# Peptides against a protein of PDB entry 3PUK, part 96

Target 1, 227 residues: chain A of PDB entry 3PUK
Amino acid sequence: ERGLKSVVWRKIKTAVFDDCRKEGEWKIMLLDEFTTKLLSSCCKMTDLLEEGITVIENIYKNREPVRQMKALYFISPTPKSVDCFLRDFGSKSEKKYKAAYIYFTDFCPDSLFNKIKASCSKSIRRCKEINISFIPQESQVYTLDVPDAFYYCYSPDPSNASRKEVVMEAMAEQIVTVCATLDENPGVRYKSKPLDNASKLAQLVEKKLEDYYKIDEKGLIKGKTQS

## One batch from the design tools (peptide; made by RFdiffusion4, then SolubleMPNN)

Design b2_p12_3_s2 (from b2_p12_3, 5 letters changed)
Fold by OpenDDE base, seed 1:
Structure b2_p12_3_s2 (fold): chain B 227 residues (1-227), chain A 12 residues (1-12)
Amino acid sequence: as target 1 above (227 residues)
Amino acid sequence: MLTPAEIEKFFE
């Protein structure tokens, strides 16, 4: 299957599960709101079992310690998710799990990373970014799951102008992760009317794609992909 | 902890 869901699953399997796999070992997986939606969109529980996940827990909820098991944190790089992780490992005597593998869905800001490093670095076996910040809906359709995006983009209130820019930047970053996941550098097309929102977003995406593909993983320049 | 059945509901 070459659908977007399949591609996303394969990327997660390779970047997350294969990376932390140990023969005969089961892990507890911790998810936040975004990653719950992400995994729900591209896999089944049986798939996760095959990858060595025995239990899935919500990172935001209070959980009983399982000190003999390692935990896989598949979470967004947000203060909320990171704070929940830190509560699990912040105390040496009260660690909820044996060790942690952390996989962020996108770039983790240095402030958050440093906070993690300062408090519980000894408990962490892996800390990686996998750059999947979108939800596949269909074989050729995805969503960004940006809260209040519609409101800020189309609000007539001038006071929202700054927030609109922030939202558009976030959306552009997420779109770039789609392109990266598909290993494509597409040309961007948009409608110009009635507002310039689509044009602005397109320009942001084009710029970020250019930056992203200046040098690929092998140090090569990747040209534009024809649609 | 959620049971496997409860977890499966999130993936339907």
Scores: peptide ipSAE 0.016, ipTM 0.498, DockQ to the pose 0.021
Fold by OpenDDE base, seed 3:
Structure b2_p12_3_s2 (fold): chain B 227 residues (1-227), chain A 12 residues (1-12)
Amino acid sequence: as target 1 above (227 residues)
Amino acid sequence: MLTPAEIEKFFE
C-alpha cells in the first residue's frame, strides 16, 4: 500500500516509535487535539500496542500520576500543549511520569523550547521535531488544521491583513511537510482568479520548499520533481 | 485511563 496514510504511518513509526523503543518497555502516550486526529487517520490501536504503547491519554485533561512509567508526548508545538507538559514535570515532587520523550509535529519556536529546557530538561530523554503538520484523508488527499484560515484569507477587513499573512505562512509550512513526507519537491501550480490568495500561498510554498531542501540533514539539494 | 476498547473507538 503506497497511499498517503501508509506513508505517514511509516514516517511516524520510524521517527517516533523506533527512536524511543526499548525491548520490553511500555509507555504512556500523550496526545493533543491535532495528533489525536493524525494518528486516528493513519493507524489503529493494535498498531500502537505493537509499538509499545499501553495507554493513550489526552494531554489537556487532568490525569493521575503513573510515576513508574515513561511518557511519550506526541504533540504540536503550541503554548497550550507545552504548558500541559510543563504541568506534568514542573515540580520535582509532583512529576506525573518517570521521564518524557517529546516529539513535536513541527518546528518548535525558541521561546517554547527554552521554556521547556529551563524547567524540565532533566526529565526529558528525547526532544525531536518530525515535521508532519497535516492530516491524511485519502491516498492523495490531505487537510490542514489552521484555525480561522478561511476567515482571515477572505476577510474584506483591512485590519486582518497581518493575520492573513500569519495564516498563509502557517499553511505554507504545513504543505511543505506534506512534500517532505512524500520526499517530493514539486512545482507549484495555482489558479490566480478571482483573488491573489492562491498566488501568494504558492510563492510562500515554493520559497519554503527551496529553503527546506537546501538545508536538509544530508546537505543535498534535491531538484524539482517532474510532475 | 481509557480501556483498550474505549481507545479503539478513537481510531475507527
Scores: peptide ipSAE 0.016, ipTM 0.494, DockQ to the pose 0.021
Fold by OpenDDE base, seed 5:
Structure b2_p12_3_s2 (fold): chain B 227 residues (1-227), chain A 12 residues (1-12)
Amino acid sequence: as target 1 above (227 residues)
Amino acid sequence: MLTPAEIEKFFE
């Protein structure tokens, strides 16, 4: 039984490292807060070295240019991470790296994608979404990295209702990436009481699963997996 | 496996 960690690592290896691999070429890898946690959960530094990564850097920190090396950006599709990337390549004369490979952990909104295209299109060799927005903990356990999720889901303040919906959608999207990673279309089970949070989340997940498998590149609707 | 804190050390 291959644990969730090994499945996640295998997916990252195939979708990211194998995709941009060139024989004899070393890359600098840029990580954000989420992808730092993600990689730490499923690999070792020796694994990254074997995949041709010589240096790992935090995308949020100021970094010295290494203009002769290509950079692998493994980042979340957030304005903060994208803005940091754009600062690295925004000026032709001030590029920090030779070129960029970008791999997003989830769906990148068109607004962010267009911003990248408008500023740095010539510097980008790859731009892909790999759909891993969760942290594997154990073989059958994962966590979601949604800031303030607990607060908004359980706050009695009615003014937080709109924010609660946003958080619920974000969590649902992340859960779908787990299912996608496992190649599963499960039935969703939840506890209905005392709050309707679990029910709402379940409905969002079910809807997003249907949408995901409907638009899957394979064009095949995957039936429900008996869980 | 490395912890997030251990990976952060490589950023420096």
Scores: peptide ipSAE 0.009, ipTM 0.466, DockQ to the pose 0.024
Fold by OpenDDE base, seed 2:
Structure b2_p12_3_s2 (fold): chain B 227 residues (1-227), chain A 12 residues (1-12)
Amino acid sequence: as target 1 above (227 residues)
Amino acid sequence: MLTPAEIEKFFE
């Protein structure tokens, strides 16, 4: 199937589950708010069981230790999620799990990465970024999980200008992850007027696409595709 | 650990 949901699932399967798979081993998977929505959109519990996940836990909730099992953290690179992870492994004597595999949905800032390295590097078996920061809705439809995006984009209050930029940056980053997931480098088209929001967002996306493919691990320059 | 029912709710 060529649907966006299936593509997302295949990417997660390859980048996350296949990467940390060990025959006969079950893992506990920790999810945050975004990854809960993400997985819910593209898989079922039966799929996760097939991938060696026995239990799913909410990273934000208090959890009982299962020290004999390894944990798979599929989380967003946010201070909140990282802090929750660090609470699980911050104490040498009170680790909640045997070890951790960490897969971030997007680029993890150096500040957060360094914080992790400084506190619990010995407990980490994997730490990767998979660049999926969108929710597939249909074969050709996705949504962006950006809080208050509508409000800040359309607020007439000039005091929200800086926040609007932050929101647009976040949306642009997420759109780039869609393109990356589809292995596409599209030309961006937008409808101008009455507001210039679409134009601004388009410019951000174009810039970020350029940046993304410049640093592509394949070392290949991907030309523009028709969108 | 979440029960199957709780997991279902978690995905909602």
Scores: peptide ipSAE 0.009, ipTM 0.461, DockQ to the pose 0.022

Design b2_p12_3_s3 (from b2_p12_3, 5 letters changed)
Fold by OpenDDE base, seed 4:
Structure b2_p12_3_s3 (fold): chain B 227 residues (1-227), chain A 12 residues (1-12)
Amino acid sequence: as target 1 above (227 residues)
Amino acid sequence: MLTPAEIEEFFK
């Protein structure tokens, strides 16, 4: 199967499931709102079973301990998701699971990372960032999960200018994860009218793409690809 | 906990 969904799934398989796989071991997987949408967009439960996931839990909900099983946290690097994780492992007597594997969908700020390390370091077997912060909707279409993006981008209120910039930055970062997932460094095309939002976003994306490929783990310099 | 069957329905 070809398309963005299959590419995303393959990336998740490689970066998450293959990384923490242990023969004969089943794990509980914890998802947040974003990763629930992400996985639902690119896989089925049967796929997850094949990857050693027995059950899926919502990280935001109160859950009964299953202390005999290890947990796979596939979550966004947000205070809310991290706090929920910390509650699962914050107390020795109240640990919900045997151990944790954490995979963040994007860059985890040092503040959150340090908070995790300080509280739960002994319970963590893996902690990685996989840089997939978009939802594949179709073979050639994806969506971004940026709260209130539409409102701030198109608000006529000048007081929202600073928030607009934050939203634009977030969207640009997410778009870069799409490019990274596809292993592409595209030229960015946009429509300028009626607002300059698209132009601004395009510039941000191009800048972030440049930065990303300069520090790419593979050390490969990629030229512009046709997209 | 969601069972595999329940998750299948969720992911539809």
Scores: peptide ipSAE 0.012, ipTM 0.461, DockQ to the pose 0.021
Fold by OpenDDE base, seed 1:
Structure b2_p12_3_s3 (fold): chain B 227 residues (1-227), chain A 12 residues (1-12)
Amino acid sequence: as target 1 above (227 residues)
Amino acid sequence: MLTPAEIEEFFK
């Protein structure tokens, strides 16, 4: 299957599960709001069982310790999710799990990373960014799950202009992760009316794609893909 | 902890 959902699942399998797999070992997986939606969109519980996940827990909820098991944190790089992780491992005597593997869906800011490193580095066996910040809906459709995006993009209130730019930047970043996941550098097309929102977003995406594909993983320049 | 069956409900 070549659908977007399949591609996303394969990427997660390779980048997350294969990366931390140990023969005969089961892990507890911790999810936040975004990653719950992400996994729900591209896999089944049976798939997760095959990857060595015994149970899934919500990182935001209070959980009982399972000190003999290692935990896989698949979370967004947000202060909320990171704070929840830190509560699990912040105390040496009260660690909820044996060890942690952390996989962020996108770039983790240095401030958050340093906070993690300062408090519980000894408990972390792996910390990796996988760059999937979108939800696949169909074989050729995805969503971005940006809070209040519609409001800020289309609000007539001029006071929202700054927030609109922030939202558009976030959306553009997420779109680039789609392209990266598909290993494509497409040309961007948009409607210009009635507002210039689509044009602005397109320009942001084009710029970010250019930056992203200046040098690929092998140090090569990747040209535009015809879509 | 959620059972696999309970988790499946979230993934439907």
Scores: peptide ipSAE 0.007, ipTM 0.448, DockQ to the pose 0.021
Fold by OpenDDE base, seed 3:
Structure b2_p12_3_s3 (fold): chain B 227 residues (1-227), chain A 12 residues (1-12)
Amino acid sequence: as target 1 above (227 residues)
Amino acid sequence: MLTPAEIEEFFK
């Protein structure tokens, strides 16, 4: 199966589960709103059990400590999710779990990363970014999770111009993660009418794709994929 | 795909 869902699952398996897997060890996995949707779109509970996950919990909820078990945090790099993590490990006497493996779905801002490093560094065994910021819906269809994107992109109010730019950047970043997941550097096509939103987004995507493949881990420049 | 029941089980 070469559908988008299978590709996403394979990437998560390699980047997250294989990375922190230890023989005979079970972990508690903490999910936020986005990663709950992400995993639900590309795997089953049986798949997670096979990867050594015994229990899945919502990071936003108040949870009882399980101090003898390590925790796998698969979360978005947001203040809300990070704050919940910090509450789990912020106090030496009140740590909820034995240790933490953190996998962010996208680039973690320096402000959040520094906050984690300053308060919880001794409890963290892994901290990585896996760059999957989309939800696979079908074999060739995905959705973006950008709050209020429609409102800011199509608002006639000039005061929303700055917010529109932020939303466009966020969408472009998520689209790039799709391309990265598929290992493709496609040419971007768009419909220019009736508004210039598609053109602006396309330009942002192209620029970010160029930057991504120039600075990839292998130091290789990948040419445009024929599409 | 995880079913709604499976999702609920995750967070119990």
Scores: peptide ipSAE 0.006, ipTM 0.425, DockQ to the pose 0.023; fails the geometry check
Fold by OpenDDE base, seed 5:
Structure b2_p12_3_s3 (fold): chain B 227 residues (1-227), chain A 12 residues (1-12)
Amino acid sequence: as target 1 above (227 residues)
Amino acid sequence: MLTPAEIEEFFK
């Protein structure tokens, strides 16, 4: 199937599982709320077993140490998820796992990265950003995981203006990850009325797309794709 | 923000 789900799975397989694969090695995979939804949308448990994952655990829950096994952290770059990771590796004597492979779903802020580096750099074998911050629903449909997005975008309360901007930025970033996943640089179409939300979001997406492809590792500015 | 390449350099 050539749908968005298959594209997302293929990207995760290549960027995460192939990257940390070792023959004969099984790993424990730690997920947060977003990545649980993400993987559930594009793969089955049998698929994860085939990729060398023996157990999947929720990073937010208390877990028993398995000190002889390496852990694969597939998590969002949030303070909550990072703090849970740090609790697993904060002390040498209290390490829950042998080592860690960390894959973030989006850009990790420098503050969080520095916190990780300062606390448990010796335990980390990999740390990468794979830029998937959306949930595939159908071949041409996806959803964004931005808390309270609806409330802030449509609230008539002027006091929410600053929060609305933050939410719009987050949504734009996630949309860019969709484009990146599809390897597309589309023209953005939107409905202008009755509110300017769509226009503002479109402008943010366009700007972030330009920035993304300017800093792309391939160093190639991709032309606009007619979508 | 750090690029993926920069992140890799810190954990080699």
Scores: peptide ipSAE 0.007, ipTM 0.440, DockQ to the pose 0.736

Design b2_p12_3_s4 (from b2_p12_3, 4 letters changed)
Fold by OpenDDE base, seed 3:
Structure b2_p12_3_s4 (fold): chain B 227 residues (1-227), chain A 12 residues (1-12)
Amino acid sequence: as target 1 above (227 residues)
Amino acid sequence: SLTPAEIEAFFE
């Protein structure tokens, strides 16, 4: 009934824009490759303007400093995106923006988080992880972003077996984030042929869903999702 | 930097 796109937008609005909103304040928003696709799939520029975003910039590109404005970084927790952020704030004399609000689309590894803290902690007003690691395509269809998933899942090379399990876990985590976003605990269905990959993935998803909602039923705060 | 018009066209 509710389109996945509208649900995703509502989640972003609540978790990101409402979290850092200040009356009368405009921000520059920095996006990476994934978050550009994500926002383009579920909102318009008019929506972003209503949320206090005046300009959108690509984090990977060289940008002119706007030292009087605060920046909202909505980015993936990757070394590339983090390095670009660090370039913006790495030198006190060469800060591109007044301050930074950082929102990661998934769990940020401790190594990256520590790197940020060590270099530019004074410039960061907020750092939060949200669990949106998918792109809505249709009302009930989404695209996962797991690099090399197809290669490892369908590789005939037995040496890739361990990596296959890792990508399966990553895929399962992203599926669970969709379910959590929709506030649903669905029964898992799959096609088993021609390989057992679908069955394995389904089992992982089911287990993770069970764990997620079990914690929720107990009224406990769920820990960070594995990235 | 992208203009509002450019961003709107992108997000449509």
Scores: peptide ipSAE 0.020, ipTM 0.606, DockQ to the pose 0.021
Fold by OpenDDE base, seed 4:
Structure b2_p12_3_s4 (fold): chain B 227 residues (1-227), chain A 12 residues (1-12)
Amino acid sequence: as target 1 above (227 residues)
Amino acid sequence: SLTPAEIEAFFE
């Protein structure tokens, strides 16, 4: 049985590193909070070196320009991360790096994509979305990255109902990324009491799984499994 | 996996 960590690493290697690999070329890799956690969970620095990464940098921090090197941005499709990228390439006179390869961990909203395209298109060599929005913990355990998920899901305040739905939607999306990564279409099981949160989340996951496999790149239709 | 210390070392 392949552990979830190894599967995640394999996917990153294929979808990111192999995609932008050039012989003899080293890149600077920019990470955000999520991707830092993600890579830390499934690889070592030696693995990154083998993939042609000379140094990793925090995208949120001010960094010295290395204009002769290309940058690999492995980041979440958030306004914060995108804004940091734009600071690196938004000015023609003050580009931090030679060029950029961007790999988003999830679907990038059109608004963010358009913002990037409008300001930095000439500097971008690759922009791709991958589907990894979770942190592998153990072979069959993962952690979702949804801010304040616990608070909103278990809030007794009715005013948080709308936010709760948003959080559940985000969680469902991330669960689907796990399934996509594992190439699985599982049947969902849950414990519903005392709150209906689990049932609602299960429904969202099932719906999103159906949508994903209907429109996936491979056009594969998989039956539900009992995983 | 990368340790927190290893990660921080590269972000400094």
Scores: peptide ipSAE 0.018, ipTM 0.589, DockQ to the pose 0.023
Fold by OpenDDE base, seed 2:
Structure b2_p12_3_s4 (fold): chain B 227 residues (1-227), chain A 12 residues (1-12)
Amino acid sequence: as target 1 above (227 residues)
Amino acid sequence: SLTPAEIEAFFE
């Protein structure tokens, strides 16, 4: 057992691979920058083969069509990744694969989701959010994928205030995904610092945790369409 | 696409 890594892998296996499994079927898996790091942190290629993945492709790269195979998109809900997906299925002539299963690592904004539905709905067999937005490092340690988080959080420049808020929001969201993955709703503890960053972040985390578990307790199931 | 060896090396 590898602690948090094994927990993350088990969640991915259950939420993604088991969800789209079909006997005797192999899929091409499309990854973006984040999910490449995520999978590399918690599994081996042999593990993916066992889950019915024959080939891994980078979603950002130009790829040759394999029209007879279905594709598993395990990607972050970003405009960049979504745009790459749309290029794969945006037109009949440009359809790269037979069909798509989409699993987002986090909440997909309505704007992006609507864009997908409008252009590619017929090609999508499944679309789900699995809420894993962190990289496991050790048994109880993880890293967040928030660019320049340290810089903006500790910047004395008031012009960075708006960006600081965005960064803190993103950090809070990713912390919540860790808790969700571990099925924990912990009390938030922090130590005050001169810039009150810890206090603000704690408040954001607490609020988001409440929102998440409130929704989860309702037993909402996300299928092909986002709730 | 990556070769199996390249993929394995990446995830190792």
Scores: peptide ipSAE 0.015, ipTM 0.568, DockQ to the pose 0.021
Fold by OpenDDE base, seed 5:
Structure b2_p12_3_s4 (fold): chain B 227 residues (1-227), chain A 12 residues (1-12)
Amino acid sequence: as target 1 above (227 residues)
Amino acid sequence: SLTPAEIEAFFE
């Protein structure tokens, strides 16, 4: 059976490691909180070694410069992760690594992208979005990484309504990335009781799926798959 | 830098 973990790993291997692979070259890989969880869920250290990664570092921590080595940043497109990257390459004298390959797990907002271009463009060899924003748990099972999702979605406080919508939007986006990874356009099934959250989320997912497949890499409109 | 053992532990 084709397990979700294997699918995710294959996608990362193709989209990230194969994309920046250079024969005989080792890289340092920088991870954030999400990508640490992501990789831990679908690979082993030995797998990363085989892909030319010698060391894994936490992007949020202070790190010693390794100026002779290139760095592979596999990170979320968040202000926090981007700021940490910028600290590594903000000045020529403070450059921690030889060069950077950046792979974002999702769409990087123009504001963040422009910030990177303005300060570190000369150090960047590659910048790509790979669209993986979920954690595979087991075959056909995944979890979403949306902070406080449970709290906002199930909060009885009406003041949280706006935050709830933001959370649901983020969840819907991550679900679509799962579908994209699996190359599926599933019919959405949900339990709506006792709250309408599931129904609303389903509508968001369906809308985003339509948008994705209408403007996908192949320019193909896929019919709904039985999932 | 993380050692291979530390990385393995981190992924567990």
Scores: peptide ipSAE 0.018, ipTM 0.588, DockQ to the pose 0.021

